Peptides against a protein of PDB entry 4JHK. Designs and how they scored, part 37

Target 1, 212 residues: chain A of PDB entry 4JHK
Amino acid sequence: EDYKIQSFDLETQKLLKTALKDPGSVDLEKVSSVIVDQSLKDQVFSREAGRICYTIVQAEAKQTNGSVFRRNLLNRLQQEFKAREETRKRSTQEWVCLVSFICNIFDYLKVNNMPMVALVHPVYDCLFRLAQSDALKNEEEVDCLVLQLHRIGDQLEKMNVQLMDELFNLLRDGFLLQEDLSSMGRLLLLEILEFRAGGWKLSDTAQKYYYS

## One batch from the design tools (peptide)

Design b1_p23_2 (made by RFdiffusion4)
Fold by OpenDDE base, seed 1:
Structure b1_p23_2 (fold): chain B 212 residues (1-212), chain A 23 residues (1-23)
Amino acid sequence: as target 1 above (212 residues)
Amino acid sequence: SAEEEAIAKDEKLDEELKESLEE
C-alpha cells in the first residue's frame, strides 16, 4: 500500500516506512511528533496522516499488542488542541490544518470500529469555532468547516445530534444573516445545509470535489 | 480472546483520554 510521504526527507521516509512495518524497532514518540508536525503544515497530508496513523496503530497492536504510538499521538493532539486559539491567531493555515488533522484522526482511529468518544467534543469545539462570525467571513475557514462536515458529519451526528443541531443553527444564521460572507462561502454553507438535509449523501459532483 | 483483550485495551485508552481532556 502506497502512502503519500514524499514531502519528508529520505531519512524520515525510512523512519515512517519502518514504523508501518516494524513499529517496535523505532521511536514511536518521534514518529508521532513527525506526523503531527507535518499535518500542521499541510492540510492535504493531514488526510493521509489519518490513514498512516491507523496503519501504525494496527501494526503495533499486531506485533506487540502495544499502544505506545496511539498514546503519544493523542497526547500531542491534546496539546495542540489546548493551544488552538493561539494557533488560530498565529496562522489561519495552521489552524485549519489542526482542525483537519483532528477530524481525520477521529475518522480513522476507531475503538471497536466506532469513533473514539473522547474526540467527539474536541471535534465539535473546533467546528463550532469555525462557525463563529469572525471565522465564517474567512473563506479558508469555511472551506475547512464544510470539508470536515462532508467527511465526518454523519459520524459526528450519530455521536451527538444535539450538538449537530446547534452547529447547523449557527450555519443557517450565518448563511441568512451574516453580510460579510464571500460568494463562495455562502454557496458552501448552502451546500452543506442541503447536504445534511439530504441525509449526508453526496452528489456525484460533490464526490469528485471532496474526495478526488 | 486476543481480540477481546485488544478491544478492552482500546476502550480503556479512550476512557483515559476522555478523563484527561476533561481535566
Scores: peptide ipSAE 0.031, ipTM 0.632, DockQ to the pose 0.786
Fold by OpenDDE base, seed 4:
Structure b1_p23_2 (fold): chain B 212 residues (1-212), chain A 23 residues (1-23)
Amino acid sequence: as target 1 above (212 residues)
Amino acid sequence: SAEEEAIAKDEKLDEELKESLEE
């Protein structure tokens, strides 16, 4: 199985590969930190980090019935989430990577084969922040918002439909009323509004666009 | 069973995280 870890140096790649196969032989706190750090810098990795994390969690569970990696990962995630406004001020790129990472963790890490309830509000908080007027004027933030909703919107709605309704009210208002949206931003908002209205189902073309 | 124990551990972790985020 291929993991997108080419952005790391060779030593770190070896560390990650070992964590995937023999998690008991490595410092899992260090592994979690490395993954989070890279997810904040690399958008491509951030989108795939959830799958890597899931595999490490499963490997540790099978090997030692432990959860050291997951605990460290989620602790770091919580820290980054709490500092999200500062991150956004410092770097839009790091901010959207953080949101992508959180959403991917929500998507891949399950509790009793269900999404982690603890992550529902943090995910919504991030999406609501992206739906504010000051964020909607930034195409990079709109791209992130729409991408995450395509990937996990259906799951999130199942967890809390009221929050989803509120979120989409903001998106509709942004689409209709906000004057400083980019042309692409406006198109993306329209598309996601229609996507939810259609029951979160993608056309073949749209599926390729968002998941290729 | 081992599977049941693993599920219980996962649920416990989720609850702990939830409590931490609510602080």
Scores: peptide ipSAE 0.030, ipTM 0.629, DockQ to the pose 0.778
Fold by OpenDDE base, seed 3:
Structure b1_p23_2 (fold): chain B 212 residues (1-212), chain A 23 residues (1-23)
Amino acid sequence: as target 1 above (212 residues)
Amino acid sequence: SAEEEAIAKDEKLDEELKESLEE
């Protein structure tokens, strides 16, 4: 199985490959730190990071019945989540990477083949922050919001439909009432409103854009 | 079974994380 880790140096790539196959032979705290750090800088990697994390978790569980990697990963995520407002203030790019990473962890790390309940509110909190007026005027934040809703919106709604309704009320109001949206931002909001209304079903073209 | 133990461990971690995030 191929993983998109070309953004790392060769030494780190080797470390990650070893963690994927033989997690007991590497420092899993270091591995988790490297993955989180890169995910906060590269939104494209954040999706792959979810898959990598899932694989390492499964490999460690099978090898030693351990959970050192997952523990370190989630602890770091919690720290970053708590500091999310400071991150947003410092860098919009880092903020949207953080949101993307949290959403991808939600997508890949499962409990009995279901999303982790503990991640539901943190994910919604991030999406609600992106749905505020000050964020909706920033195309980069709108891009992030819409992308995550395309990827995990259906799963997230199954966890809490009431919060999803509230979120989409904000998005509808933003689309209809907010004057300082970019043209692309407005189009993206309309598209995601229609996407949910259509039962979270993608066209073939949209499928390629969001999942390829 | 090993699978049951893994599920139980995941559930425990989920609950611990939930409690931690609510503080």
Scores: peptide ipSAE 0.035, ipTM 0.652, DockQ to the pose 0.813
Fold by OpenDDE base, seed 5:
Structure b1_p23_2 (fold): chain B 212 residues (1-212), chain A 23 residues (1-23)
Amino acid sequence: as target 1 above (212 residues)
Amino acid sequence: SAEEEAIAKDEKLDEELKESLEE
């Protein structure tokens, strides 16, 4: 399989490739740090980071029955999550990358083939932040919000339907009542409202847009 | 089994993370 790691220098690419195949031969703490750092600044990589992380986790589990990588990854993620407001203030791009990364980890890193319960509230907290009026006026944040809901909304709802209802109440209010939404932002909100109402099912065209 | 142990470890990690995020 091809992993999108072209954004890294050659040395780091080698490190990552080795981690994917032989995690016991590399510093997994360093690997986790590199992945998180890049995920915070590169949207393309952030989108793929979950898959890479999953592969490393599986490789380590198979090789040593260890979880060093996952532990370090999640610890770093927790730190970034706690600082999310500062990150948002500093850089909208880094903020949406962080949200994307957290959502990707939620999507790919499973416990007994189920989403990690510990990540449910952090994910919702990020999405609720994106659903606030000051965020909804920013198309980049709306793009992020809608993208994540397309990818993991159905899973999140299964974990906590009450929070999802509350979130979508905010989105509906934003769509109907907020005046300073961009035209595209308004369209995206409408689309995601309809998407959930339709049972989280995508058209073929939408499928390509969000997953290709 | 090794698989059962792995699952148990994953569940433990999830619980630990949950606790840490709640603190």
Scores: peptide ipSAE 0.036, ipTM 0.645, DockQ to the pose 0.828

Design b1_p23_2_s4 (made by RFdiffusion4, then SolubleMPNN; from b1_p23_2, 10 letters changed)
Fold by OpenDDE base, seed 1:
Structure b1_p23_2_s4 (fold): chain B 212 residues (1-212), chain A 23 residues (1-23)
Amino acid sequence: as target 1 above (212 residues)
Amino acid sequence: SAKEEAEKKLQELDEELLKELLE
């Protein structure tokens, strides 16, 4: 499989490739740190990062029956999550990258095709933060929110339908009542409301926008 | 299967790990 790691220098690329094939021969703490750091800078990479992380986890489990990488990854993730408000204050871009990364880890880091239950509330916490009035007025945050809901909304709903109902109540109210939404933001909210109402089924246009 | 058993072990490990790290 090809992994999109061209943004890294050659030495780091080699490190990542080795981690994917022979995780026991590399510093997996360093590998996890590199992946998280890059994911916080590049929202597009965050999705690839999820896939990479899953592969490394599986490789380490098979090779050494270890979990060093996953432990370090989740530890770093928890640290970043705890500091999410500070991150948001510092940089909206870093904040949406963080949300994207957490959501993609939720999406890809599965065991027996089941999501990690412990990530459900952290993911919802991030999405609820994006659904607050001060975030909905920012198109970048709305875009992130809607993108994640397109990708993992159906999975999240299966984990906790009550939280999803509460979240969409906020989105509905934002769409109907909030005055300082951008035109695109309002359009995105309407689209995601309809998306869920339609059973989380993608239109051809939406599929192209979110997955191409 | 051997694969299924390995995945089960990972699941058990995840539950323990996540309890410590994410709660």
Scores: peptide ipSAE 0.024, ipTM 0.600, DockQ to the pose 0.445
Fold by OpenDDE base, seed 2:
Structure b1_p23_2_s4 (fold): chain B 212 residues (1-212), chain A 23 residues (1-23)
Amino acid sequence: as target 1 above (212 residues)
Amino acid sequence: SAKEEAEKKLQELDEELLKELLE
């Protein structure tokens, strides 16, 4: 399996590759830290990070029946989540990277082919934050919100339809009532409203855009 | 199986982390 880790230096790439194949031979805390750090800087990588994390988790489970990597990863994620408001205030980019990372971990890091229940509310919390008026006026945050909902909205709804209804009530209100949305932001909100209304089904073109 | 056992451990971790993540 090919992993997009070219953004790392050679030493780190080697570390990650080793973790993927032989997790017991590396410092999995360090590996988790590296992945999280990069994910908080690169939103594109965050999706790949989810896949990488899943692979490492599975590899460790198979090799040693351990969960050191997962624990360290989730602990770090928890720390970042708790500090999310500070992150948002400091940097919108870092904030959307954080949200993207959390959502991608939710998407990829399955247990028994099921999403981690522990991540459901944190994910919704992030999305609800993005759905607030002060966030909806920022196109970068709207981009993030819509992207995540495209990727994991159907899964999230299955976990808690009530929260999804509440979230989309906010999005609808934003679309209809908020005056300081960008044109693109408004279009994105409309698109995601229609996307859910259509049963979270993508066209072939949209499928390629969001999942390739 | 070893896989099943590992998955059980991961599920247990999820339950333990839930409270902390919501704080």
Scores: peptide ipSAE 0.025, ipTM 0.647, DockQ to the pose 0.804; fails the geometry check
Fold by OpenDDE base, seed 4:
Structure b1_p23_2_s4 (fold): chain B 212 residues (1-212), chain A 23 residues (1-23)
Amino acid sequence: as target 1 above (212 residues)
Amino acid sequence: SAKEEAEKKLQELDEELLKELLE
């Protein structure tokens, strides 16, 4: 199975590859740190990171019944989440990468094929932050918000429909009432509103309209 | 304001998370 790790140096690539196959032979704390660090730099990798993390978790579980990697990963995730406002202030890019990473961990790192309950609120908190007026005016944040909702919105709703309703109330208000949205931002909000209304699916007609 | 309410909600959820997430 191929993983997108070409952005790392050769030594780190080797480390990651070894972690994927023989996690017991590497420092899994270091591996988790490397993955998180890169995920904060590259949103594309943030998506890949979820898959990588899942594989390492499974490999470690099978090899030693251990959970060292997952523990370290989640600890780091918690730290980054706690500092999310500082991250956002420092770099919008890192912030959206963080959100993407958290969402993808939620998507991939499941327990007994179920989303980790502990990640539900963190994910929603991130999305709620993206739904604030100061964030909605930034197209990069809107892009992130809409992207995550496309990816995991249906799963999140199943975990907590009340929070999803509240979130989409904010998005609706933003769409209708906020004046400093970009044209693309407004379009994206409309699209995601329709996406949820359609059961987290787009009709063929809508798909062609928005993504032709 | 809606923003204020949302921020308050975020804070509440954050505090709840800190109690639950790996603690």
Scores: peptide ipSAE 0.026, ipTM 0.427, DockQ to the pose 0.067
Fold by OpenDDE base, seed 5:
Structure b1_p23_2_s4 (fold): chain B 212 residues (1-212), chain A 23 residues (1-23)
Amino acid sequence: as target 1 above (212 residues)
Amino acid sequence: SAKEEAEKKLQELDEELLKELLE
């Protein structure tokens, strides 16, 4: 299997591969830090990081019945989340990478095949931030928002439909009332509004765009 | 099976971790 770790140097790739197969033989705190750091720099990796993390968590549980990696990962995630406004001010790219990473972790690291309750509000907080007027005018942020809603919107709604309604009220208002949206941003908002209205079901074209 | 036992252990670990995060 390819875990999309080509963005790392060869030494780090070796570390990650070892963590995936033999987590007990590596420093899992270091591994978690490396994954988070790279997820903040590389949006492609940020999107794939959840799958890697899931595999490491599963491998550690099976090998040593441990949870060192998962604990360190979530602790680091919490730290980055708390500093999200500073991150956004510093770099839009890092901000959308952070959001993508949090959403991806939400998607993959489940408890009893259910999303982690502790991540619900942090995820919504990120999405609500992306739904503010100052963010909606940035196509990169709109793209991130819409992408995450395509991937985990249905799951999030099941966790809290009231928050989802509030979020989409903001998106509708942005679509209708905000004047400084890009053409693509406006189209993306319309598409996501229709996507939810259609029961979170993808067309063939949308499937290729978001998942291929 | 060994796989089923491993999955059960993982679920137990996840439950403990979730509890820790919610505290």
Scores: peptide ipSAE 0.022, ipTM 0.582, DockQ to the pose 0.246

## One batch from the design tools (peptide)

Design b1_p24_1 (made by RFdiffusion4)
Fold by OpenDDE base, seed 5:
Structure b1_p24_1 (fold): chain B 212 residues (1-212), chain A 24 residues (1-24)
Amino acid sequence: as target 1 above (212 residues)
Amino acid sequence: EEFPTYEEEAELAQEKMEELEEEE
């Protein structure tokens, strides 16, 4: 199996496999909906979802020069993004999955071999929300924030260094000034601060310190 | 804090592509 879609039922797996190979033969709105729904439940799948989406987009472009899937995907993401505060209130898990998915789409879904510029601000908006004091006290949200910055921080910075500077000012303030951070949360913030300071790289010594 | 429409995304992508081509 080329793609990790074992979490879906067999019918849905077939749908996704068909979309990957012959997108013109399936309901791409349904496909996009299924992918988003699952990504909101499983952060691990969110990573795979980015790759899946990219493949479907490429397949559709080659097959029909169409962009139906991408359109439907972005429309659904827009809906979820608009409702992000309600999602966060309802379920921290779904919220961090949403952020993870949007970040993974930014990472994988290239248009004309370029990142989707339109996703830059939405991604930053999500990361800024995670960098607020009410979010930094939640280790699950800190985990998500740090994970995304590890994955796409360098790319985001290239798109807008001013926003990245502002974001990291918040993270520094959180690390230094916020009293109700978990020990792990504080450690992760320190790690990501050092990660960026080191050009989005960690030394072997630092890697061992934070993760061993 | 607005998620762009599909049309806006396409326009921004095109603009960025043109910008990159000019810089090369």
Scores: peptide ipSAE 0.134, ipTM 0.718, DockQ to the pose 0.293
Fold by OpenDDE base, seed 3:
Structure b1_p24_1 (fold): chain B 212 residues (1-212), chain A 24 residues (1-24)
Amino acid sequence: as target 1 above (212 residues)
Amino acid sequence: EEFPTYEEEAELAQEKMEELEEEE
């Protein structure tokens, strides 16, 4: 299986490859830290990181029945989550990377074929933050919000429909009432409102209208 | 040390989020 880790130096690539095959032979705390650090800098990598993390978790479970990697990963995510407001103030890019990474971990990191319930509220909290007026005026944050909802919205709704209803109430109000939305931001909000209303599906015609 | 159960992890996450909300 091919993993996109070319952005790392050769020694780190070797470390990651070893973790994927023989997790017991490496420092899994270091591995988790490296993955999180890169995911906070590269939103594209964060998607791949979810898959990598899942593979390492499965490999460790099979090899030693351990969960050292998952524990270290989640501990680091909790630390970053706690500092999310400071991160947002410092760098919008790092903030949206953090949200993207947490969402991707939720999407890929299944344990016993089940989503990690512990991530549901953190994910919603991030999405709610992106749905606030001060965030909706920033197209980069709207892009992130809409992207995550396209990827995992249906899964999140299954976990907690009440929170999803509340989230979309904010999005509706933003679309209808907020004056300082960009034209693209407003278009994206309309699209995601229609996307959910259609059962988390969009017609080909509508997709071309919004994204072509 | 064994990693917390899903229930324990969920409770911990909820507590942390509530603490953060109170600080905001």
Scores: peptide ipSAE 0.036, ipTM 0.577, DockQ to the pose 0.087; fails the geometry check
Fold by OpenDDE base, seed 2:
Order: structure tokens, then C-alpha cells, then sequence
Structure b1_p24_1 (fold): chain B 212 residues (1-212), chain A 24 residues (1-24)
């Protein structure tokens, strides 16, 4: 399988490949750190990172019935989440990468075919932050918000419909009342409002855009 | 408590799983 890890140096690529096949033979804390660090820089990789993490978790569970990688991953995510406001102030790009990564982990990293419940509230917290007026005026943050909702909105709603209703109330208010939205931002909000109203169903073309 | 610890996850997962099963 191709996990699109070409952005790493050869040594790190080897480390990741080994982790995917024989996680017990590598420092899984280091592996998790490398994955998180890269995901905070590259949204495209963040998507792949979810799949990579899932594979490593499954491999470790199968090999040793261990959960060292997942533990380290969650610990690092917790650290980044706690610092999310500082991250946002420092770099919008890093902030949206963080949100994207957490959402992708939620999307891919299943345990016993169940979503990681520990991430539900953190994901919503991130999305709620993106739905605040100061974030909605930034097209990059709106792009991130809408993208995540397209990818995992249906799953999140299943986990907590009340929070989703509250979130979309904010989005509706932003769409209707906020004056400093960009034209594209306003269109994106309208689109996502309609998307949920339509039952979170994408056309084939839209599916390719958001998931490829 | 915005981000639960790893140790707390298992308990939350079990509770949520039971809730979802009841809704099916």
C-alpha cells in the first residue's frame, strides 16, 4: 500500500514503513511525534496520517495486543489541543492543519469499528471555534470547517446531534448576519447548510473532490 | 475536561457503545 510519505527523508520513511509492519520493533512514541509534526504542516498529509495511524494501531494490536502507539498519539493530540488557541494566534495554517488532523484521526482511527469517543468533544470544540465570528471572516478557516463537515459531519451528528444543531445555528447566523464574510465564505456556508439539510449526501463529483 | 485521558477513553467508549446499541 502507498501511504504517500514521500515528504519525509529516507530514514523517516523507513521508520514509518517498519512501524506499519512491525510496530514492536520501533519507538512508537517517536513515530507518533513524527506523524503529528508533519500533519501540523501539511493538510494533505493529515488525511493520509489518519490512515497510517489506523494501520499502525491495527498492526500493534495484532502483534502484541498493545496500544502504545495510540496512547502516545492521543497524548500528543491532547497537548496540541490544549495549545490550540496559541497555535491559532501564531499560525492560521497550523491551526487548520491541527483541526484537519484531529478530524482525520476521528474519521479513520477506529477501535473495534467504533469511533474514538475521546475525540468527539475535541472535534466539536475545534469546529465551534471555526464557527465563531472571528474565524468565519477568514476564508482559510471557513474552508477547513466546511471540508471537515463534509468528511465527518454525518459521523459527528450520530455521536451528538445536539452539538451539531448548535454548531449549525452558529453557521446559519454567520451566513445571515455576519457582514465581513467573503463572497466565497458565504457561498461555502450556504453549501454546507444545504448539505446537512440534504442528509449529508454528496454527488459523485463532490465525493471525489473532498475525499480524493 | 475538554480532552479526556487515554485511560478515560475506554470507559467513555463502552458507555457510548451501549447507548448506540439501544438506539438501534
Amino acid sequence: as target 1 above (212 residues)
Amino acid sequence: EEFPTYEEEAELAQEKMEELEEEE
Scores: peptide ipSAE 0.144, ipTM 0.737, DockQ to the pose 0.357
Fold by OpenDDE base, seed 1:
Structure b1_p24_1 (fold): chain B 212 residues (1-212), chain A 24 residues (1-24)
Amino acid sequence: as target 1 above (212 residues)
Amino acid sequence: EEFPTYEEEAELAQEKMEELEEEE
């Protein structure tokens, strides 16, 4: 398979390619660190990173029956998650990259062909933070929130419908009551409210209205 | 704990797997 790793230098590309094929021959802690670092800088890469991580996990399981990569990845994610408020204060861009990465890991990284149940609450915590009034006023954070809900909202709801109801109560209140939303932010909130109400599907008519 | 350790993740995954097997 082709993986989008052109943003890395040649040595790092070689490291990643080797990890994908022969994970037992590389420092998997270093590999996980490189992937997380880049994912915190590039939101587009964060989605690709989820796929890369899944492939490495599967390769290591098959080769050595090990889980060194997954362990190191989760340890690093835990560190970044704990520091999420400081990250948000420092850089909105880094914050939305972090959220995007965690959501993409949830989406792609399966264990025993199942979602990582332990990531459900951390993902919801990130989305709830994006649904707070101070975040909803920032279009970049609204974009991130809506994007993640489009990608994994249906999966998250299956894991915990109560939390999803609570989250969408906040979004509805934001849409109806918050005055300092941007016009695009308000439009996106309306769209995602309709998206869930429609069973996590968007009609062709709505698609044209909101995104054409 | 807001974010699980590797060990916590493994335990939760195992529990979920067992639940799914019992439901099938």
Scores: peptide ipSAE 0.142, ipTM 0.715, DockQ to the pose 0.289

